Peptides against a protein of PDB entry 3PUK. Designs and how they scored, part 211

Target 1, 227 residues: chain A of PDB entry 3PUK
Amino acid sequence: ERGLKSVVWRKIKTAVFDDCRKEGEWKIMLLDEFTTKLLSSCCKMTDLLEEGITVIENIYKNREPVRQMKALYFISPTPKSVDCFLRDFGSKSEKKYKAAYIYFTDFCPDSLFNKIKASCSKSIRRCKEINISFIPQESQVYTLDVPDAFYYCYSPDPSNASRKEVVMEAMAEQIVTVCATLDENPGVRYKSKPLDNASKLAQLVEKKLEDYYKIDEKGLIKGKTQS

## One batch from the design tools (peptide; made by RFdiffusion4, then SolubleMPNN)

Design b2_p26_8_s4 (from b2_p26_8, 9 letters changed)
Fold by OpenDDE base, seed 4:
Structure b2_p26_8_s4 (fold): chain B 227 residues (1-227), chain A 26 residues (1-26)
Amino acid sequence: as target 1 above (227 residues)
Amino acid sequence: SKEEEEAKKEWEKLEKLREKRKKIEE
């Protein structure tokens, strides 16, 4: 079951996490838009914790320096992501982390590669190009357009609590939208996570679904369907 | 440092791999 997702995760684990693993060391992981979607499709925060990731950060956002910790960049080789990385390590004064491990999801163009080499090669402990440029999808899985969901829902930082709530609300709304579009009234299933995020999201979804499917467009009460 | 030396070696390996790839694609 979900064979493709497990295969993708196994590859990421081997190619990225095992490659830079150091006993007793925790890293901050930086993700971009694509890798956020990729990881969210095939792993949980608990999986990342097991791989030595203390927290995940969005590379596009401003972040406070944590100069004593090494950073794991799992990003696509795009100008936007690379530019964000360069801002983190491009100057000594702007160095946010102790060192960088960079793993690109695809081959990095020469222009970007040379730019990195010229500006911040001394800060890079590892740099590899892997070939994982697709998101695994299952027939019964729908992708929501909430890019920040992975960051905030799994953030251990209490300061993100407010943002987490907003994100969960948006997710719940989109789930209902998908259900409406597909003309389905699914039951809500979830597995408990270390945080009550799954439970909270489920409650929001259930509430919204109940409201939406209480009366359909024809004035009829819709029953639940399995999906 | 030891880590810097390792980083240098890793970077060199990456460059070599990239070069090999280019040759294959040609």
Scores: peptide ipSAE 0.349, ipTM 0.848, DockQ to the pose 0.170
Fold by OpenDDE base, seed 2:
Structure b2_p26_8_s4 (fold): chain B 227 residues (1-227), chain A 26 residues (1-26)
Amino acid sequence: as target 1 above (227 residues)
Amino acid sequence: SKEEEEAKKEWEKLEKLREKRKKIEE
């Protein structure tokens, strides 16, 4: 069974493809490293064709302009991915595509958001922040994509304390996206060990879950659900 | 155009949502 994969695909289809669907229109889709893995884990090229995607391009690579076609950017809100987008539509260079639809896999930082707004907002037809920052493995298994998470979380070096907190914050954020994707507000469960990492992470998750549902577009606040 | 107007509305909606998030996180 492919429970989580199907859920993720359905979420992407609803939040991204259905959102920007236009009859008879084909788009070029731009992916970064994370979204390439994400889509590869939950769909096939034929699925993307059905959603009006004619070709997939890597945002990091140099690409030939296709100025008559609109581009769908499904990317993470990272400096690298945003910078590549800005090169495609920035005022300093000729735009590569007719217009852009941008869907971020997570909340975009103000610094990056402001850069986009200032430089190429006129080229953007849609800009949304969706919450899918994990890779589905099996039916109920997912992988967090946080670089060096293991190293920093389990490092005995006090000098890594600050970085450890940053990593935990990122992990907590991704866990929240899993919950949102599954449409659940679970009670956080963890096993306490000598290191209080799990407890700290749990606290961060709970806080972020609360914040997430408070700012839901529909103003919905869900109670605790069984997961 | 209609599409541009919709895009503008979408931006406004997004900005409001972002502002709301900031207030909650403070």
Scores: peptide ipSAE 0.351, ipTM 0.844, DockQ to the pose 0.844
Fold by OpenDDE base, seed 5:
Structure b2_p26_8_s4 (fold): chain B 227 residues (1-227), chain A 26 residues (1-26)
Amino acid sequence: as target 1 above (227 residues)
Amino acid sequence: SKEEEEAKKEWEKLEKLREKRKKIEE
């Protein structure tokens, strides 16, 4: 069995690089904070060069226009990353790049999607939502990108209940993306906690897994597997 | 332009996919 890092790289290669590959064409790749960490965890710069990436740029930084080159945006569907993208292509007269290929690491909310459509749809050659919203650490270990997850999940303050729910939803979604990447539909197991956080999270994961596999492009309805 | 037309087609495809997803989630 291949390590999680290799699985993630294979997924990115297939879903992103192979999807937009054109022979002899080089692209500038724009990354955000999450995708920078993601790629750093599962590939080398030489790997990216082999995939036709000439330069990697941080989407948050001010960048000089390279109008003759197409840009590959591999970013999270967050307001911050989307806003940075819109700054690059929001004005027809001052586009940073020739065209954009956008690959989101997760499902893009309607609000952000509509904002992009209204502003710069004509500049976008590809827009896809892939399901890679975790960082591989070890062969079977991953890190979730949920800010302040520990604080909100274990907070005794009832005033944080709404935030706790949002965090739980985000964690559940990311766990589902891990399962999807590994092509698994696990029977969720958990250890009971006094606050019942593990049970709630498990329930959310199960629900979201069911939804994901129903809409899988391969039409696969997998039974629960042992994990 | 041809490129703009291709972009439109891409968006239409994506929108259809998103609509299908929403229907399944309901």
Scores: peptide ipSAE 0.359, ipTM 0.849, DockQ to the pose 0.604
Fold by OpenDDE base, seed 1:
Structure b2_p26_8_s4 (fold): chain B 227 residues (1-227), chain A 26 residues (1-26)
Amino acid sequence: as target 1 above (227 residues)
Amino acid sequence: SKEEEEAKKEWEKLEKLREKRKKIEE
């Protein structure tokens, strides 16, 4: 399959599984709500077994300690997911796993990052931000995970203006992650009225794309691709 | 100790990347 699903899987395989792989070692993988949907959309359990994952656990659920095994956390950088992680490693006596490999699907806010650093840094062998925050559906179809996007974007209430902006920013960020996953820097084209939602979103995407490629890990500024 | 050193390097790398991002966003 050469669709978006395969591209996403390839990205996860390279950025996450290959990065923390050790020969003969099995890991427990912890997922949150978003990453559960993400992996379910682009892989099978057999694929995960091939990558050295023995079992998948929900990070939100109470779990029994498996102190002899290392844990792979593939989670979103949210307070809920981070808090669950911290519960697993917050105390020396109550560590649920031997060590942690953490891969965030997006940029981790400073508040959460600092909290992790302060409490669990010694238990963490890897911590990366891989920037995949969308769900692939079809070859060119994906779903954004932005809560209440419809409500705030289409609300006529002026009091929601600030919230609308936050939602738009989040949507733009997720669109950029799609582009990053596809290794593309597309030119943004749109047909809209001035200052409408579509125009604003397009502008945000353009700006965020520029910012993203400026700080590309490879240090390479890619030109805009024709689309 | 080797694994801890690797972890330290990883954190340093991540922090540097985060700092670069902040500078660009400003």
Scores: peptide ipSAE 0.372, ipTM 0.853, DockQ to the pose 0.790; fails the geometry check

## One batch from the design tools (peptide; made by RFdiffusion4, then SolubleMPNN)

Design b2_p27_3_s1 (from b2_p27_3, 10 letters changed)
Fold by OpenDDE base, seed 1:
Structure b2_p27_3_s1 (fold): chain B 227 residues (1-227), chain A 27 residues (1-27)
Amino acid sequence: as target 1 above (227 residues)
Amino acid sequence: SEKEVKERKELLKEMKELEEKAKKELE
């Protein structure tokens, strides 16, 4: 069953493709490592063609300019992806595309946003955060994209404590994006383990869920639902 | 945190302003 995949696709279709769609217009879509995996998990190339995407390109690769076409950047808010974008539009004389539509999979840090604003604001027609930072597998299965999560979370080495916290924060954020995508505010349940990782993660998720719904663009504060 | 929420709201506002500016400049 493709329940979660279909939900994710529907979210992307609405938040990204429908948002920048113009009748009769084709775009080049630029993807990073994460969004490549994300789209490959929930759609086919034919689906992208139907959404007005003529070709997909890897943002990390050197690409020839196609100055007559607009580009849709569906990327993670990371320094690497942003830097690649800036290379495409950082110089007025060397713009690779006509204009850019940027859709970030998650919250874009101020530092990255300011960097974009300072260098290529005139080239950007749309910049939006869509809050999808997980990979759907099956109907209820997803994968978090947090590097070295296992290593740091389960390491008994106290020297990794700071990194463990960072990793857990990232995991919690991605779990929240799943909930947001599913339009749910679940009560968090966990089973305690010796390292208390589950408890801490649960607390982080709860806190982040609260924060998310406080800033919900719809102004709706949703109560906790049964998971 | 409340601070983080505020910062996120401000960022979103800036993003919208950027979009509007870009539209005006390209028209």
Scores: peptide ipSAE 0.030, ipTM 0.360, DockQ to the pose 0.781
Fold by OpenDDE base, seed 3:
Parts: sequence; structure tokens; C-alpha cells
Structure b2_p27_3_s1 (fold): chain B 227 residues (1-227), chain A 27 residues (1-27)
Amino acid sequence: as target 1 above (227 residues)
Amino acid sequence: SEKEVKERKELLKEMKELEEKAKKELE
């Protein structure tokens, strides 16, 4: 069974498709590199059609305007993806689509958020973060989307120490999003390697999990679960 | 339309939440 894939799909369906669904309305969906992989891992094109998506397009590619249709942007909060969105709506030229619904897979930095607000606010109908920064592989297996993670974590160069810390922080954050998606607070188990990266990452995850559940909407701290 | 107005109100709410998260990141 692919339990994690079904959970991820259910979350996307609830957080994105159900949120912007309009009876009898079809949308064009814009994806970036990460969300293309994400959706490919947990759904089929027929599933997207059932959710009111007529066509999926790559946000990085040149596209012809479809001015009568609304667009659903399911993208990562990166400068590249945001810039592509801004080209569709933020220029003095004619808008490519009727309106936009934006769903970010992770926290959108203030700089990017402000840029969007300043230039495209009138064209935007929704703007949300849904906190899915991982790709499900198996029922209980996932991959993290952290650029150059392997390179920095295993680099013998001491000059990369600061970059390694940033990468570990990003990985820890994504692991927490998995836990949030599954509604679990796992007891972290690991085997130490000579570089002790697993121990450091485990500590970061535990800290972030504590913070997340302390400040959740329910105001309750969940006990550790067996994961 | 009334529907569009509702959508805009929800957008504003979400944008405020994002702003608050951004502030916390700076602490």
C-alpha cells in the first residue's frame, strides 16, 4: 500500500482543489519543477480532471494567453516561480489569464510576498501556504526537496559549515511538514555516523516538532507517537 | 460579484497570516 501518497493527495485535494472549486468552472493549473514531481507521485491526470483542471502547464515555459479562464498556481515559493507568475499578471501587458489562485508548498519569504502584493493583488483570488515540501515514494517513505543537501552534508570542506547548517535546517523543516501532514509527533530514532549528521538533524527535528505543536491551532502538545 | 468579494476577503485573511509568519521569522 501507498499510504503516504494517499494522505498527501487528500491534503492537496482539501487544501487546494476544494478551496478554489467553483461549480461548472474549469481552471488551468500552473506547476513548477517540484509540484510537477509531487502531483505525479500521488495522482493521475484523471484525478485532476475530476477536480476541475482542464490543462496543466509548466510555469517556466512560454505559454499562450487564455484570457477567459482562471489559473491555479500550485508552486514553490522561489524567486524563479514567483517571477514567472509576475510575468503573467504583474506586467503592464495584457494578463495571460482571467484571475489567479496561488497555493505555495511552503512558507513564502516576506520579500517575495510583498512583491506579489504590490504588483498583482487585484488579480489574485486566493493566496495560501499548504506546507507540503516533500515527495512521497512509498507508504511510509518520502524524499526531501533540499537543493545540494548531499553535497553540503558530506562536504569535507570546513568553508561549507554554515551552508551545511542551513541545509539541515531546511531538511528539519520539511520533516516537520511531513509530521503535520500525517498528524503525528514521532519519536525520532537514528544511528550515528562519523560526521554525526543524523544526530544533529534529529535534534533539530525534535525542537521544531515541539514548537509546532505548542503553537498549533488547538493549543495542545501531542505526545510522541510510534513512527 | 458577491462571490468575488468573498474570495477577496478570504485572500486578505490569508495574506495577513503570511505577514505574521514573516514577522516571527525575523525574531
Scores: peptide ipSAE 0.012, ipTM 0.324, DockQ to the pose 0.065
Fold by OpenDDE base, seed 2:
Structure b2_p27_3_s1 (fold): chain B 227 residues (1-227), chain A 27 residues (1-27)
Amino acid sequence: as target 1 above (227 residues)
Amino acid sequence: SEKEVKERKELLKEMKELEEKAKKELE
């Protein structure tokens, strides 16, 4: 009944919570804007409690130190979120938490990763990238987290053409993450409008899907699925 | 193969970098 939401939750549970689970241990979980929306869409606070999360905090806000507890950072690999993390652990004297488990919602750029490694590697117990960059709305519907996507995609201003392209590529990437999460390689369907944004996006998605599913992690070729 | 796995990871990384670039440019 709640296919996509359940799948997303299951993925988070296995990739994040089960990965860092320690018996009897509670953690503080730090979320950014995206992951707040993500978790809100697919779980309840009670679910998080069951996973050993005592409280959730917004990474962007100033927080009181809880030095005796470990922190679970479930965040996007963005400069903003990473900078906030670094503020928590960048100073030896001002560490907010005992240690950190970091789970990025997608691939972290090397520049950001290196920045983390250089500043607070000793405080990090785990650093992992997962592949979830979408928000499930219902059982089969999701939204993309691309800033100002609507504005640029539908902007009549020619000066935004380059930005539009970049936005569409970002959107395509997020759609691919949905497919990966669902283990699907679907045929892309869309309703085109005069601006042909949907068509262009579909082409990008198809290309990226092809590349993504061309070779499995074990070297297996995955064919197209019917969905 | 190890090579294939590496290539896939690199591809995915590139895709993500593009996404991050997009986000940054829109901020």
Scores: peptide ipSAE 0.006, ipTM 0.266, DockQ to the pose 0.092
Fold by OpenDDE base, seed 4:
Structure b2_p27_3_s1 (fold): chain B 227 residues (1-227), chain A 27 residues (1-27)
Amino acid sequence: as target 1 above (227 residues)
Amino acid sequence: SEKEVKERKELLKEMKELEEKAKKELE
């Protein structure tokens, strides 16, 4: 299948599975809410089996230890997901798995990264950031991972203005990620709404696209992204 | 950290590669 789903799967395969794959080794994969949706959108369980994943588990749920197996954490760089990881490896006696491979879907804040390093560095075999902040729905359709976006963007309550801005920034960043993934720098089109959210978002996207490609052309390291 | 910088650099490279592949796929 050609399209966005294939591109995303290829990215995950290359950045995650190929990176930690060992012949004859099986891993348990831990997913959070976003990565569950992400993988479900672009692969099948059989695909994961082929990549050496025996079982997938929800990181937020209580799980029984499987101390003889290594774990692959494919998670968002959020406090919630990181805290769950830390619970799995926070102490020697409480280790749920043999070792951990961590792949973040986006830039991990320094605070979280340092927290991980300080507490369980010995258990971590790999820690890598990838850049996938969207869910492919169709060949050319994607869904952004911005919780409560609808609520805040369409809230008439002025008290939500600050949060609305944060949400808009996050959405814009994710759209830029999609464009980068597809090697596209499109013109932004929108239909104005009563609250002019579409216009604001479009402006943010355009600005961020410009910044991204300028930085890329200069060979500079892109800074912190939205998570 | 040095590790973070390295990973970010690698990410950038991977993104470029992905972009190239995506472009070919879409053509």
Scores: peptide ipSAE 0.015, ipTM 0.314, DockQ to the pose 0.038

Design b2_p27_3_s2 (from b2_p27_3, 9 letters changed)
Fold by OpenDDE base, seed 4:
Structure b2_p27_3_s2 (fold): chain B 227 residues (1-227), chain A 27 residues (1-27)
Amino acid sequence: as target 1 above (227 residues)
Amino acid sequence: SEEEIKKRKELLEEMKKLEKEAEELAK
């Protein structure tokens, strides 16, 4: 079935698993909060096993070293997730895993990338950015990973106006990533609410879509191979 | 190791069976 979940899974399979696949090799996969939800939404454990993943671990948790196995980090490009990675590989003598393959769900800021490069470059076999910052819920339904989006967007408190704008910007960006993932440039439709949030968001999405497709040709996956 | 790979493959097959059963129950 060509639902959003299937599309997302295919993208992950191509961009992540196929990219680092080695015959006969098993990896430990490290996930953060977002990617845990993401994978849970679009695949089964058996799917991951088929892709050579033996164990899934939460990157935020303390983990026992498995020095004989390589690790696949599928994580968001956040300071928290990156710091956890750095703890795993920051010291040569204290490496938790044999080597690392890193796949970021979105653009990794240069500051974070440079930090990784400076401290752990020898342990990294692959570092790639993919473009998936949403959770597929149903065939045509997805959830954005924007904390407190509902609260701020629908808050009657004027003091939240600035935060609301930031949230809406983030939402718009993620919607564009959905479109990119689906290889679609849809017309934006919305139903206006009393707070006019839908209209504002639609405008942001339209603008960002225009910007995206001006830069990137249709049909191209907006991913970056860093190493 | 080859043995480990074999064991994991067996585990995979077992899990697939369990998942199929679960899907059938969910219908």
Scores: peptide ipSAE 0.034, ipTM 0.599, DockQ to the pose 0.013
Fold by OpenDDE base, seed 1:
Structure b2_p27_3_s2 (fold): chain B 227 residues (1-227), chain A 27 residues (1-27)
Amino acid sequence: as target 1 above (227 residues)
Amino acid sequence: SEEEIKKRKELLEEMKKLEKEAEELAK
């Protein structure tokens, strides 16, 4: 029925909830803006309860400590979300939770990772990247989360060229994460438009897909699939 | 605590809203 939503949920269930689940243990889950939308798009609160989540909290908000409970952080690898996490665990005397499990929706830059490691490594029981950086709408429709994408991609100002490339790279990366989530290596199709944005994006996606699927998790080379 | 309960309720309401919006967009 809801192919993309179900696939995303299954991915989160296996990569996040099953990974940190302990018998009889309940956790508090911390979400940021992106992961709130992501989970809202593919599951219900009852589903989260079934996965051992007692309470969900917004990571950006001030929260009362629950020092006897472990926390599950499902967040994007951004300075904002990481800073909020560090506020929860950065002080030895003022830890908000017993321990932390961290699952990033995408690749966490070394700078952010090192910052976490330096400040609160003793509180972290798990840190993993799961590579889900899109919002599923229906079986074949999804939304990319790239700030100011429209503005920079369609800007006639040459001064925005560098920023445009960064945005295109980010979009391409997110599309690849969709393909990875769906276990697809599709051929890229597009129509030419003014400013050649579609062509540029298609080229980036194709390149990234090739790089991603050249060697699978088992060390095998995969060919392109139909989509 | 009462504050925690309030926060939870607020977040749940937000999620419900987003769920409805997502469902509407998917139709």
Scores: peptide ipSAE 0.025, ipTM 0.494, DockQ to the pose 0.015
Fold by OpenDDE base, seed 3:
Structure b2_p27_3_s2 (fold): chain B 227 residues (1-227), chain A 27 residues (1-27)
Amino acid sequence: as target 1 above (227 residues)
Amino acid sequence: SEEEIKKRKELLEEMKKLEKEAEELAK
């Protein structure tokens, strides 16, 4: 079986690095909290150097301008990360880098997207959404990027029921993203005791998988595989 | 610059070697 880490790396290489690569050109790469963990889990610094990345910087930290170099932003579509990007390019002050390539790890809300367009569209050479919202741990193990998932799923407080449902929906969506990345349609196995969370999540995943593969890029319906 | 690119390539090769050695030690 193919290792999840290698699959994720290949996807990033194709969707991000190959997309903006120019021969002989080096870029500075800006990462946020999630993408730092993501890249750390599936590649080495030497891999990034091979892809034309000279320096990695944290988008949240204060950084000195490098005006002669282009910047590759690989970030989550969050207000915090977008605001940091806008500080680099969106102000009337001199921009920190020569130009920007932006790759979001997930769907970017229209509000954020419009904010970027209105402020610094001339500085952006590329803006693309990719679909990687998980972190590979082992060959077939991954961590979901769902804030407070543990808290809401295991909360005994009935007032959190609505939040629990939202979290489970988000988890199911990310699991489908994993399946899409791996090009797999797995059968779902779970233990429901003592809570019914696993059963509910499994149902959501199965439903979403059916919907996804019903209308995939090739218009094909894939059968369930053993996983 | 071309010189900088050359230096980076050399550094990359050295780092690859070191990483490989580290992996062997970790086995």
Scores: peptide ipSAE 0.028, ipTM 0.597, DockQ to the pose 0.013; fails the geometry check
Fold by OpenDDE base, seed 2:
Structure b2_p27_3_s2 (fold): chain B 227 residues (1-227), chain A 27 residues (1-27)
Amino acid sequence: as target 1 above (227 residues)
Amino acid sequence: SEEEIKKRKELLEEMKKLEKEAEELAK
């Protein structure tokens, strides 16, 4: 009944919570807009409590310091979320928490990573990318979190061509994260449209899938699976 | 603190109980 949601939760549990778990330790968890939706879609507050999370806070909001507790940042690798993190740890005098565990939902650009490293590396106990950039809705249904995707993909305005490409790239990346989460390397299928958006997206997905599995930590290329 | 951990565990158990009751009522 909740196949995809269960898979997503299991992935988060193993990749995030089990990774930073310490016996008897409670953490404050910081979420952004995407991860709030993600966790809300696949778990309950009691599940988070079981994983050692005492309080959930919105990273975008001004928060009172809890200097005696470590913080778990489960956030997207965006400038906005990273900037909020840096505000928490960037200044020696205004550290909000004891230390940070950072888990990004997708690949973090080198520019952002370097910015973090330069500012607050001493406060970071863990930094990892877990590659979950979709929201499960049904047992096998998911949505992509790409702002204005519909607008740019279907815009007839030629001036939006460059933006359309960026959006399609982002969509392709998120589709790959779905495949990775499900441990699948599917053949890409699409329904052709007059605007050829589906074909272009399919090509991007295929390319990114190849790249993802080629650079897998185990160095193993998975064969194509039927999904 | 150990006391805080204990309190949080107790809270968790209470919440689990409430969730179970809610599920039963929803049947």
Scores: peptide ipSAE 0.032, ipTM 0.602, DockQ to the pose 0.013

